# Designs tried in a protein design run: peptides against a protein of PDB entry 6B4J. Part 15

Target 1, 315 residues: chain A of PDB entry 6B4J
Amino acid sequence: DITMQWYQQLQDASMQCVLTFEGLTNSKDSQAKKIKMDLQKAATIPVSQISTIAGSKLKEIFDKIHSLLSGKPVQSGGRSVSVTLNPQGLDFVQYKLAEKFVKQGEEEVASHHEAAFPIAVVASGIWELHPRVGDLILAHLHKKCPYSVPFYPTFKEGMALEDYQRMLGYQVKDSKVEQQDNFLKRMSGMIRLYAAIIQLRWPYGNRQEIHPHGLNHGWRWLAQILNMEPLSDVTATLLFDFLEVCGNALMKQYQVQFWKMLILIKEDYFPRIEAITSSGQMGSFIRLKQFLEKCLQHKDIPVPKGFLTSSFWRS

## One batch from the design tools (peptide; made by RFdiffusion4, then SolubleMPNN)

Design b1_p10_1_s2 (from b1_p10_1, 3 letters changed)
Fold by OpenDDE base, seed 4:
Structure b1_p10_1_s2 (fold): chain B 315 residues (1-315), chain A 10 residues (1-10)
Amino acid sequence: as target 1 above (315 residues)
Amino acid sequence: SPLPTFPLPP
């Protein structure tokens, strides 16, 4: 399976990256520890500062991240920090930055769906300039949310239940599995972030270039989902999340083909989702149903709430 | 670029 090969390739690259900076992360030297901490803060704090407040502030954050990745010194915690402080500094920063973007999907976007757009536009812009960061974003995303690939992990003989639960994307702490609502909330946040990334371009970049991971991957994702047996509650939830965020962009890009796909979902795929939906899971199903019916009736998909407008970039 | 062919569900 080419999809699984791609998944594994990204995971292998991520693991190799971790190995490359192991010297920095495992060092007992006080100076190395200091550098590690400074680099980690420099990579992650700007991402946490991303907000919907002003385009000018977002540009400052982007410029800071790009400067750091370009080997330039940046101010962090009152200190001058550069990836050149350690031979493994760049790899470490790229990994931690990518991890933080996905974490913002998992946490911030999960709680505030509109936050997907400012985070995604920065991530997209950084990905355009730093492809390795993009690959690492995918690796982190795929590991935390296999449904973003998409694939559904299966229980194998001899597998521990906790390991299976973790493979499915659940958090397991002290032999306690995460509650379903929290799980779906985190998965939703990551899918929404991904759906935003694939459609957004940094406005101050070279927009003549092809998006490094554009809407064609959104089309691929939908195609793959529709070719899979639906998973109870998960499919209805994430399909809605995805279409709410990037459905308008897909409609504009694929036009008639998009509407054919949407009709196919309504007519052929919905019965399959319904067949596996319990009474306690009807909320996600009904939400998806209503969304699709509205879109088909109006022959339009609304621009998602939180989409960045021209006024945002002038602020 | 050509539109990706949409595969029909099995």
Scores: peptide ipSAE 0.025, ipTM 0.681, DockQ to the pose 0.092
Fold by OpenDDE base, seed 5:
Structure b1_p10_1_s2 (fold): chain B 315 residues (1-315), chain A 10 residues (1-10)
Amino acid sequence: as target 1 above (315 residues)
Amino acid sequence: SPLPTFPLPP
């Protein structure tokens, strides 16, 4: 399967990256530990500072991240920090940066859906300039949210239940699996972030170039989801999240073909979702149904709340 | 590149 091959290739690349900077992460040397912490902060703090407040601030954050990845010194925690401080510094920073972007989907976007757009536009712009960061974003995303691939992990004979739960994307801490609502919230955040990334371009980049991971991947994702049997609660939740964030962009790009797909979802896929939906899970199903019915009735998908406008970039 | 064909309804 081509999709699973792609998934595995990205995971292998991510694992190889970890091995590459193992010397930095496992060092007992006090200076190396200090460098590691400084690099980690330099990579992650700017991402945590991304907000919907002003385009100018977002540009400053972008420039700082790009400078760091370009081998330039940046100020972090009152110190000058550079990836050149250690031979494994660049690989480490790329990995931690990518991890942090996905974590912002998992945490910030999960709680504040509008945050998807400023995070995504920075991620997209960095991906354009630093393709390896993009691959690592996908690797982290796919590992935490297999539904972003999409595929459904299967239980294998001899596998520990906790390991299977983790493969499905659940957090397991102290032999306790996370609650379903928290799980779905995190998955929603990551899917929303992904849906935003594939449609957004950094406005100060070279717009003549093709998006490194554009809307064609959104179309692929939908096609793959529709070719899979739905999962209880998960499919209805994530399909809604995806369409709410990138449905307008897909509509504009694929036009009549997109509407045919929405009709297919309503007529052929909904009954399959309904058949596996319990009475306690009707909320997600009803939300998706109402969304699609409204869109089909009006022949329009609204621009998502929080979408970045020209006024944002002038602030 | 051909758009990934959604499963055309049979």
Scores: peptide ipSAE 0.025, ipTM 0.667, DockQ to the pose 0.130
Fold by OpenDDE base, seed 1:
Structure b1_p10_1_s2 (fold): chain B 315 residues (1-315), chain A 10 residues (1-10)
Amino acid sequence: as target 1 above (315 residues)
Amino acid sequence: SPLPTFPLPP
């Protein structure tokens, strides 16, 4: 399976990255610990500062992240910080930065869907300049949300139930599994972020180059989802999230092919979702239904709320 | 690269 091979390659690369900087992370030396913390803050704080307020502020954040990844010193916490402070500094920063982008999907986008766009455009722009960060974003995303690949993790003989639940993307704390609503909320945030990344380009880069992970991956994702058996509540939720965020972009890109796909979803795939939907899960199902019906009726997919306009970049 | 194929209608 090519998809599973791709998944495993990204996970292996991520694991190898962790092993590469283990000396920095496991060091008992006080100076090394200080450097680690400074680098961690420098990698993550700018991402947390991303907002929907002004394009100029977003540019400043982007430039700071890019400078850090380029080996230039940046100001963080009142100190000059550089990845050159430790031989493992760059690998560590790339990993932590990628992790933070996915975490913003899991937390910020999950709570505020419109936040997907400013986060995604920065992530896309950084990915364009730093492909390894992009691979690590995918690795983190895939690990937390296997449905972003997409695939369904399987229970293996001898596996603990809690470990299987974690593989499915659930948080398990004190032998208690996360509630389904919270799980779906986090998964939704990550899928929405991904759907935004694949359609956005940083406006101040070389836009003549091919998107490093563009809309063709959105088409791939949809194709794979439709070739899989639906999961109760999960499929209806995430399919809606994905189409709401990137459906307009896919419509513009693939035109007639997109509409054929949407009809296929409504006529062939949607009944399969319905067949596995319980009365308690009707909310996600109805939301997807209404969205599909509205889009097909109007022959249009609306631009998602929070989409960045030219006025945003002039602010 | 060729676009992935969707499932054929039943």
Scores: peptide ipSAE 0.025, ipTM 0.666, DockQ to the pose 0.125
Fold by OpenDDE base, seed 2:
Structure b1_p10_1_s2 (fold): chain B 315 residues (1-315), chain A 10 residues (1-10)
Amino acid sequence: as target 1 above (315 residues)
Amino acid sequence: SPLPTFPLPP
């Protein structure tokens, strides 16, 4: 399976990255520990500062992240920080930055769906300039949300239930599994972030270049989802999240083919979702149903709420 | 680039 090979290659690359900077991570030296913490803050704090407030602030954040990844010194916590402070500094920063982008999906976007767009446009722009960060974003995303690949992890003989739950994307702490609503909320945030990344380009970059992970991957994702058996509540939830965020962009890109896909979802795939939907899960199902019916009726998919306009970039 | 072929569900 080509999809599973791709998944595994990204996970292997991510693991190799971790091994590469293990010396920095495991160092007992006080200076190395300080450098590690400074680099971690320099990589993650700018991402946490991403907001919908002003385009100018977003540009400053982008420039700071790009400068750090380019080996230039940046100010962080009142100190000058550079990846050149340690031989493993760049690998560590790339990994932590990618991890933080995905974390903003599972936390910030999960709670505030509109936050997907400013985070995604920065992530996309950084990905264009730093492809390794993009690969690491995918690796982190796929590990936390296998539905972003998409695939369904399988229970293997001898596997602990908790490990299987973690593979499915659940958080398990103190032998307590995450509640289903919180799980779906986090998965939704990550899917929404992904759906935003694949359609957005950093406006101050070289727009003549091909998107490093563009809408063709969105089309692939939909194709794979439709070729899989639906999961109770999960499929209806994430399919809605994906289409709400990137449906307009996919419609513009694929036109008649996209509408054929929506009809296929409504006529062939929806009955399969309905068949596995319990009375307690009707909310997600109804939401998807209403969305598809509205889109098909109007022959349009609305621009998602929070989509960045020209006025945002002038602020 | 050619549009990806949308595989129909089996």
Scores: peptide ipSAE 0.025, ipTM 0.680, DockQ to the pose 0.093

Design b1_p10_1_s3 (from b1_p10_1, 3 letters changed)
Fold by OpenDDE base, seed 2:
Structure b1_p10_1_s3 (fold): chain B 315 residues (1-315), chain A 10 residues (1-10)
Amino acid sequence: as target 1 above (315 residues)
Amino acid sequence: SPLPTFPLPE
């Protein structure tokens, strides 16, 4: 399966990255520890500062991240920090930056859906300039949310239940698995972030070039989902999240072909979702139903709430 | 059974 091969390749690359900077992360030397912490902060704090408030602030954050990845010194915590402070600094920063982007999907976007867009546009722009960061974003995303690939992890003989739960994307702490609502909330955030990334381009880059991970991957994702058996509650939730965020963009890009797919979703796939939906899961089901019906009735998918406009970039 | 695959436009 080419999808699983792609998944595994990204995971292997991510693992190799971790091994590459192991010397930095495992060092007991006080200077190395300081460098590690400084680099970690420099990589992650700017991402946490991303907001929906002003385009100018977003540009400053982008420039800072790009400068750091380019080997230039940046100010972090009142100190000058550079990836050149350690031979493994660049690999470490790329990994931690990518991890932080996905974490913002998992946490910030999960709680505030509109936050997907400013985070995604920065991630997309950084990905364009630093492809390795993009690959690592995918690796982190796929590991935390296998539904973003998409695939459903399988239970193997002899596997611990907790390990299987983690493979499915659940958080397990102190032998307690997270509640289903929290799980779905986190998955939703990551899917929404992904759906935003694949459609957004950094406006100050070379937009004439092909998107490094564009809407064709959105089409692929939908096609793959439709060729899989629906998963109870998960499919209805994430399909809605995905379509709400990038449905308008897909409609504009693929036009008649997109509408054919949407009709197929409504007529053929949605009944399969319905068949596996319990009374306690009607919320996600109804939400997807209403969305599909409204879109088909109006022959339009609305621009998602929080979509960045020209006025945002002038602020 | 799987649904029809939608290829990307050329």
Scores: peptide ipSAE 0.024, ipTM 0.677, DockQ to the pose 0.707
Fold by OpenDDE base, seed 4:
Structure b1_p10_1_s3 (fold): chain B 315 residues (1-315), chain A 10 residues (1-10)
Amino acid sequence: as target 1 above (315 residues)
Amino acid sequence: SPLPTFPLPE
């Protein structure tokens, strides 16, 4: 179908990107190795420095990333680093930057949900200026979290169990599969990051332009989820995560249509989730239930905790 | 069966 074609196209583009810079990554030359490491640090360290401390600091990080992607020299580890140091430097940096954004979803956001917003606004702003980075973000996100597409990978005949587990998004190390709670935590972080990206615009960009991957993709995601059979624990968890982060934005954008969708979720889809929920999975189920009931009762979805305010940008 | 689709508002 169209969704799977889109998924595959992004994965193919990501794979082609890796092939493009393989000369840089596989080089045995000492200078090439040094350049690789410098570029990798220049691409990833600024992303790791993103925080909720001050808007001014966030702007500095954004400017540094944008400068690097624009072929300008940046300071990293006390060295001047530029993508022009190697013909494959730009492709490598774009790939590693995108990978790092998604990694911050599965690690930082997973542990600290509020971190989604400063990371997402930088990612959105960079995506606006550098569309290829956005495509690579999606490719990395989809690979690590197929539920972000969304689709549920299926076990195929002849497939190894470990490969199936990895396709589902589990980490498998030394024949040991990741614990379910850790898995869901990582998936939650990535979904929350995605939900933040699609609604946020970099405030210092050209806001008259259309968001490169905006709320229409949020609507698409919801529609696709609702047209799928729910997956035990996963659907309840991620649907809550998504709605908590971007429900307010969707409400404002789609108004009456959004409320019709929310009612449909509560009345028609939620019973399907309930039917597959075991006693050990009641936590996610109850959380989603309470959220939906509260929102419908109050006819409002709250602004998510950690949402960036005007005061943040003045700091 | 697929749930009803809601068109994107203008």
Scores: peptide ipSAE 0.024, ipTM 0.673, DockQ to the pose 0.489
Fold by OpenDDE base, seed 5:
Structure b1_p10_1_s3 (fold): chain B 315 residues (1-315), chain A 10 residues (1-10)
Amino acid sequence: as target 1 above (315 residues)
Amino acid sequence: SPLPTFPLPE
């Protein structure tokens, strides 16, 4: 399976990255610990500062991240920080940066859907300049949200239930599994972030180049989902999230073929989702149904709320 | 690693 091979390759690359900077992360030396903390803050704080407030601020954040990844010194916590402070600094920063982008999907976007767009445009721009960060974003995303691949992890004989739950994307702490609503909220945030990344380009880059992970991956994702058996509550939720965020972009790109896909979802896939939907889970199903019916009726998919406009970039 | 290529819609 090509999809699973791709998944595994990304996970292997991520694991190899962790091994590469293990010396930095496991060091008991006081100076090394200080460097690690400084690099971690330098990599993650700018991402947490991403907001919908002003395009100029977003550019400053982007420039700071890019400078750090380029080996230039940046100010963080009142100190000058550079990846050159340690031989493993760059690998560590790339990993932590990618992790933080996905975490913002998991947390910030989950709570505020409109936050997907400013985070995604920075991620896309950084990915364009630093492909390894992009691969690591995918690796982190796929691990936390297998539905972003998409695939459904299977329970294997001898596997602990908690490990299986974690593979499915659930958080398990102190032998307590995450509540379904919180799980779906986090998955939604990550899918929305992904759907935003594949359609957005950093406006100050070389836009003549091909998107490093563009809308063709959105089409692939939809096709793969439709070729899979639906999961209760999960499929209806995430399919809606995905289409709400990138449906307009896919419509513009693929036109008639995209509408054929939407018709296929309505006519063939909805009954399959409905068949596995319990009375208590009808909310997600109804939301998806109403969305698609509206889109098909109007022959239009609206631009998602929070989409970045030219006025944003002038602010 | 190179990303897999997926067929585009016709």
Scores: peptide ipSAE 0.019, ipTM 0.629, DockQ to the pose 0.158
Fold by OpenDDE base, seed 3:
Structure b1_p10_1_s3 (fold): chain B 315 residues (1-315), chain A 10 residues (1-10)
Amino acid sequence: as target 1 above (315 residues)
Amino acid sequence: SPLPTFPLPE
């Protein structure tokens, strides 16, 4: 399976990255610990500062992240911080930065869907300049949200239930599994972030180059989802999230072929979703149904709320 | 029955 091979390759690369900087992370040396913390803050704080408020602020954040990844010193917590402070500094920062982008999906975007766009455009721009960060974003995303691949993890003989739940993307703390609504909320945030990344280009980069992980991956994702058996509540929820965020972009890019896919979803895939939907899960199904019916009726997919406009970049 | 394989666009 090509999809599973791709998934495994990214996970292996991520694991190798962790092994590469283990000297930095496992060091008991006071100076090494200080460097680690400074680098971690330098990598993650700018991402947490991303907001929908002003394009100028977003550019400053982008420039700071890019500078850090380029080996230039940046100010963080009142200190000058550089990846050159440790031989493993760059690998560590790339890993933590990628992790933080995905974390913003599962937290910030989960709570505020419009936040997907400013986070995604920064992530896309950084990915264009630093492809390793992009691979690590995918690795983190795939691990936390296997539905972003997409694939459904299987229970293996001898596996602990908690481990299986974690593989499915659930948080398990103190032997308590995350509630389904919270789980779906986090998964939604990550899918929405991904859907935004694949369609956005940093406006101050070389846009003549091919997107490092563009809309073709959105098409692949949809195709793969439709070729899988639906999961109760999950499929309806995430399919809606994905289409709400990137449906307009896919429509513009793939035109008639995209509409054929939507018709296929409505006519052939919906009955399969409905068959596994309980009365308590009808909300997600109805939401997807209403969205698709509206889009098919109007022959249009609306631009998602929070989409970055020219006025945003002038602020 | 499973849906037919949906092709990737060119």
Scores: peptide ipSAE 0.022, ipTM 0.669, DockQ to the pose 0.778

Design b1_p10_1_s4 (from b1_p10_1 with P1S S10E)
Fold by OpenDDE base, seed 1:
Structure b1_p10_1_s4 (fold): chain B 315 residues (1-315), chain A 10 residues (1-10)
Amino acid sequence: as target 1 above (315 residues)
Amino acid sequence: SPLPSFPLPE
């Protein structure tokens, strides 16, 4: 299976990256520990500072991240920090940066859906300049949210139930599995971030180049989802999240083909979702239903709330 | 760019 091969390739690359910088992470040397912490902060703090407030601030954050990845010194915590401080510094920073972007999907976007767009446009721009960061973003995203691939992890003989639950994306702490609502909230945030990344380009880059992971991957994702059996509550939730964020962009890009797909979702796939939806899961189902019906009735997909406008970039 | 073919669900 091509999708599973792609998934495994990205996971292998991510694992190899971790092995590459293990010397830095496992070092008992005080100076190495200090460098590690400085690099970790330099990689993650700028991402946490991303906001919907002003385009100028977003540009400053982008420039700082790009400078760090380019081997230039940056100011972090009152110190000059560079990936050149350790031979494994670049690999470590790329990994931690990618991890942080996905974490912002899992946490910030999960709680504030509009935050997807400023985070995504920075991630997209960094991905364009640093493809390895993009691959690592996918690796982190796929591991935390297999539905972003999409695929459904399978239980293997001899596997612990908790390990299987973690593979499905659940958090398991003290032998207690995460509540379904919290699980879906986190998955929603990550899917929304992904849906934003594939449609956004950094406006100050070379926009003549092809998007490193563009809307064609959104089309692929939808096609793959439709070829899979729906999962209770999960499919209705994430399909809505995805379409709400990138449906307008897909409509503009694929036009008639997009509408054919949307009709297929409503007429063929939606009944399959309904068949597995319990009374307690009706909320996500109804939300998807209303969205599809509204879009088909109006022959339009609305621009998502929080979409970055020209006025944002002039602020 | 050529539009990707939309595969029908199997």
Scores: peptide ipSAE 0.021, ipTM 0.656, DockQ to the pose 0.091
Fold by OpenDDE base, seed 4:
Structure b1_p10_1_s4 (fold): chain B 315 residues (1-315), chain A 10 residues (1-10)
Amino acid sequence: as target 1 above (315 residues)
Amino acid sequence: SPLPSFPLPE
């Protein structure tokens, strides 16, 4: 399976990255610990500062992240910080930065869907300039949300229940699995972030270049989902999230082919979703149904709420 | 399978 090979390759690369900077992370030396903390803050704080307030502020954040990844010193916590402070500094920063982007999907976007767009445009722009960060974003995303690949992890003989739950993307703490609503909320945030990344380009970059992970991957994701049996509640939820965020972009890119796909979803795939939807899960199903019906009726997919406008970039 | 009917873009 090519998809699973790709998944595994990204996970292996991520694991190798962790091994590469283990000296920095496991060091007991006081100076190394200080460098680690400074680098971690420098990598993650700018991402947490991303907001919908002003394009100028977003540009400053982008420039700071790019400067850090380029080996230039940046100010963080009142200190000058550079990846050159340690031989493993760049790998560590790339990993932590990628992790933080995915965490923002898991947390911020999960709670505030509109936050997907400013986070995604920065992530896309950084990915364009730093491909390794993009690969690590995918690795983190896939690990936390296997549905972003997509694949549905299966229970295997001899597997502990908790391990299976974690593979599915659930958080398990003290032998307690997270509530389904919280799980779906986190998964939704990550899918929405991904759907935003694949369609957005940093406006101050070279837009003549091909998107490093563009809408073709969105089409791939959609096609793969449709080739899988639906998972109860999950498929309806995430398919809606995905289409709400990037459906307009897919429509513009693939035109007639997209509409044929949308009709296929409504006519052929929906009955399969319905067949595995319980009465308690009708909310996600109905939401997707209404969305599809509205889009097909109007022959239009709306621009998602929170989409960055020209006025945003002039602010 | 929808893949044959809806091929992946180049």
Scores: peptide ipSAE 0.022, ipTM 0.666, DockQ to the pose 0.424
Fold by OpenDDE base, seed 5:
Structure b1_p10_1_s4 (fold): chain B 315 residues (1-315), chain A 10 residues (1-10)
Amino acid sequence: as target 1 above (315 residues)
Amino acid sequence: SPLPSFPLPE
């Protein structure tokens, strides 16, 4: 399976990255520990500062991240920080940065869906300039949300239940599994972030270049989802999240082909989702149904709430 | 019936 090979390749690359900077992370030297913490803060704090407030602030954040990845010194915590402070500094920063982008999907986007767009446009722009960061974003995303690949992890004989739950994307702490609502909320955030990344380009970059991970991957994702058996509650939730965020972009790109796909979802895939939907899970199903019915009726998919406009970039 | 596959556009 080509999809699973791709998944595994990204996970392997991520693991190799971790091994590369293990010297930095495992060092008992006080200076190395300080450098690690400084680099971690320099990589993650700018991402946490991403907001919907002003395009100018977003540009400043982007420039800071790019400078750090380019080996230039940046100010963090009142100190000058550079990836050159340690031989493993760049690999560490790339990994932690990518991890933080995905974490913002899990947390910020999960709670505030509109936050997907400013985070995604920065991620896309950084990915364009630093492809390794993009690969690591995918690796982190895929690991935390296998539905972003998409694939459904299977229980293997001899596997601990907790490990299986983690593979499915659940958080397990102190032998307690995450509640379903919180799980779906986090998965939704990550899918929404992904759906935003594949359609957005950093406006100050070289827009003549091809998107490093563009809408063709969105089409692939939908195709793969539709070729899989639906999962209870999960499929209806994430399919809605995805289409709400990138449906308009996909409509513009693929036009008639996209509408044919939506019709297939309504006519062929909905009955399959319905068949596995319990009475307590009808909310997600109904939400998806109503969305698709409205889109098909009006022959339009609305621009998602929070989509970045020209006025945002002039602010 | 199996759902139709959607090819990636060129």
Scores: peptide ipSAE 0.022, ipTM 0.670, DockQ to the pose 0.752
Fold by OpenDDE base, seed 3:
Structure b1_p10_1_s4 (fold): chain B 315 residues (1-315), chain A 10 residues (1-10)
Amino acid sequence: as target 1 above (315 residues)
Amino acid sequence: SPLPSFPLPE
């Protein structure tokens, strides 16, 4: 299975990265601890500052992240911070930065769907300049949301139920599993972020180059989902999230072929989703149905709410 | 029945 091989390769790379900077993370030295904390803040705070307010502010954040990854000193917490402060500093920062982007998907985007676009355009631009950050974004995303691959983790003999729940993407704290609505909310945020990343290019970069992880991966994702058995509530929810965010871009890119896919979803895949949908889960199914019916009727996929306009970049 | 394999665009 090529998809599972790709998944495993990314997870292995992520694990190897953690091992590479373990000296920094496990150090008992006071100076090393200070450097670690400074680097962690320098990597994560700019991402948390991303907002829908102004393009100029977004550019400042991008430039700061890029400077940090380029080995230049940046101001963080009133101090000058550089990845050169420790031999493992760059690996650590790349890992933490990628982790933070995904975390913004599961938290900020989950609560405010429009936040997907400014976060995604920064992530895409950084990925273009720093491919390793992109691989680590995928690794973090895939681990937290296996549906972004997509695949459904299987229960293995002898596995603890909690471990299986975590593999499915649930948070388990103090032997309490996350509620289904909160789980789906987080998964939705991460899928929406991913759907935004694959379609957006940083406007101040070299746009002549191919997107490092572009719309072809969106097509792959849809194709893979449709070739899988639907999962109750999850498939309807995430398919809607994905299409709402990147459906317009996919329509523009793939034209007639994209419409054939939508028809396939409506005619062939909907009955399979419906067959596994309980009365209490009908909301997600109905939402997807209404969206697709509207799109097919109007022969158009709307531009998603929060999509970055030219006026945003002039602010 | 499972859906037929959906082809990827080039």
Scores: peptide ipSAE 0.020, ipTM 0.667, DockQ to the pose 0.763

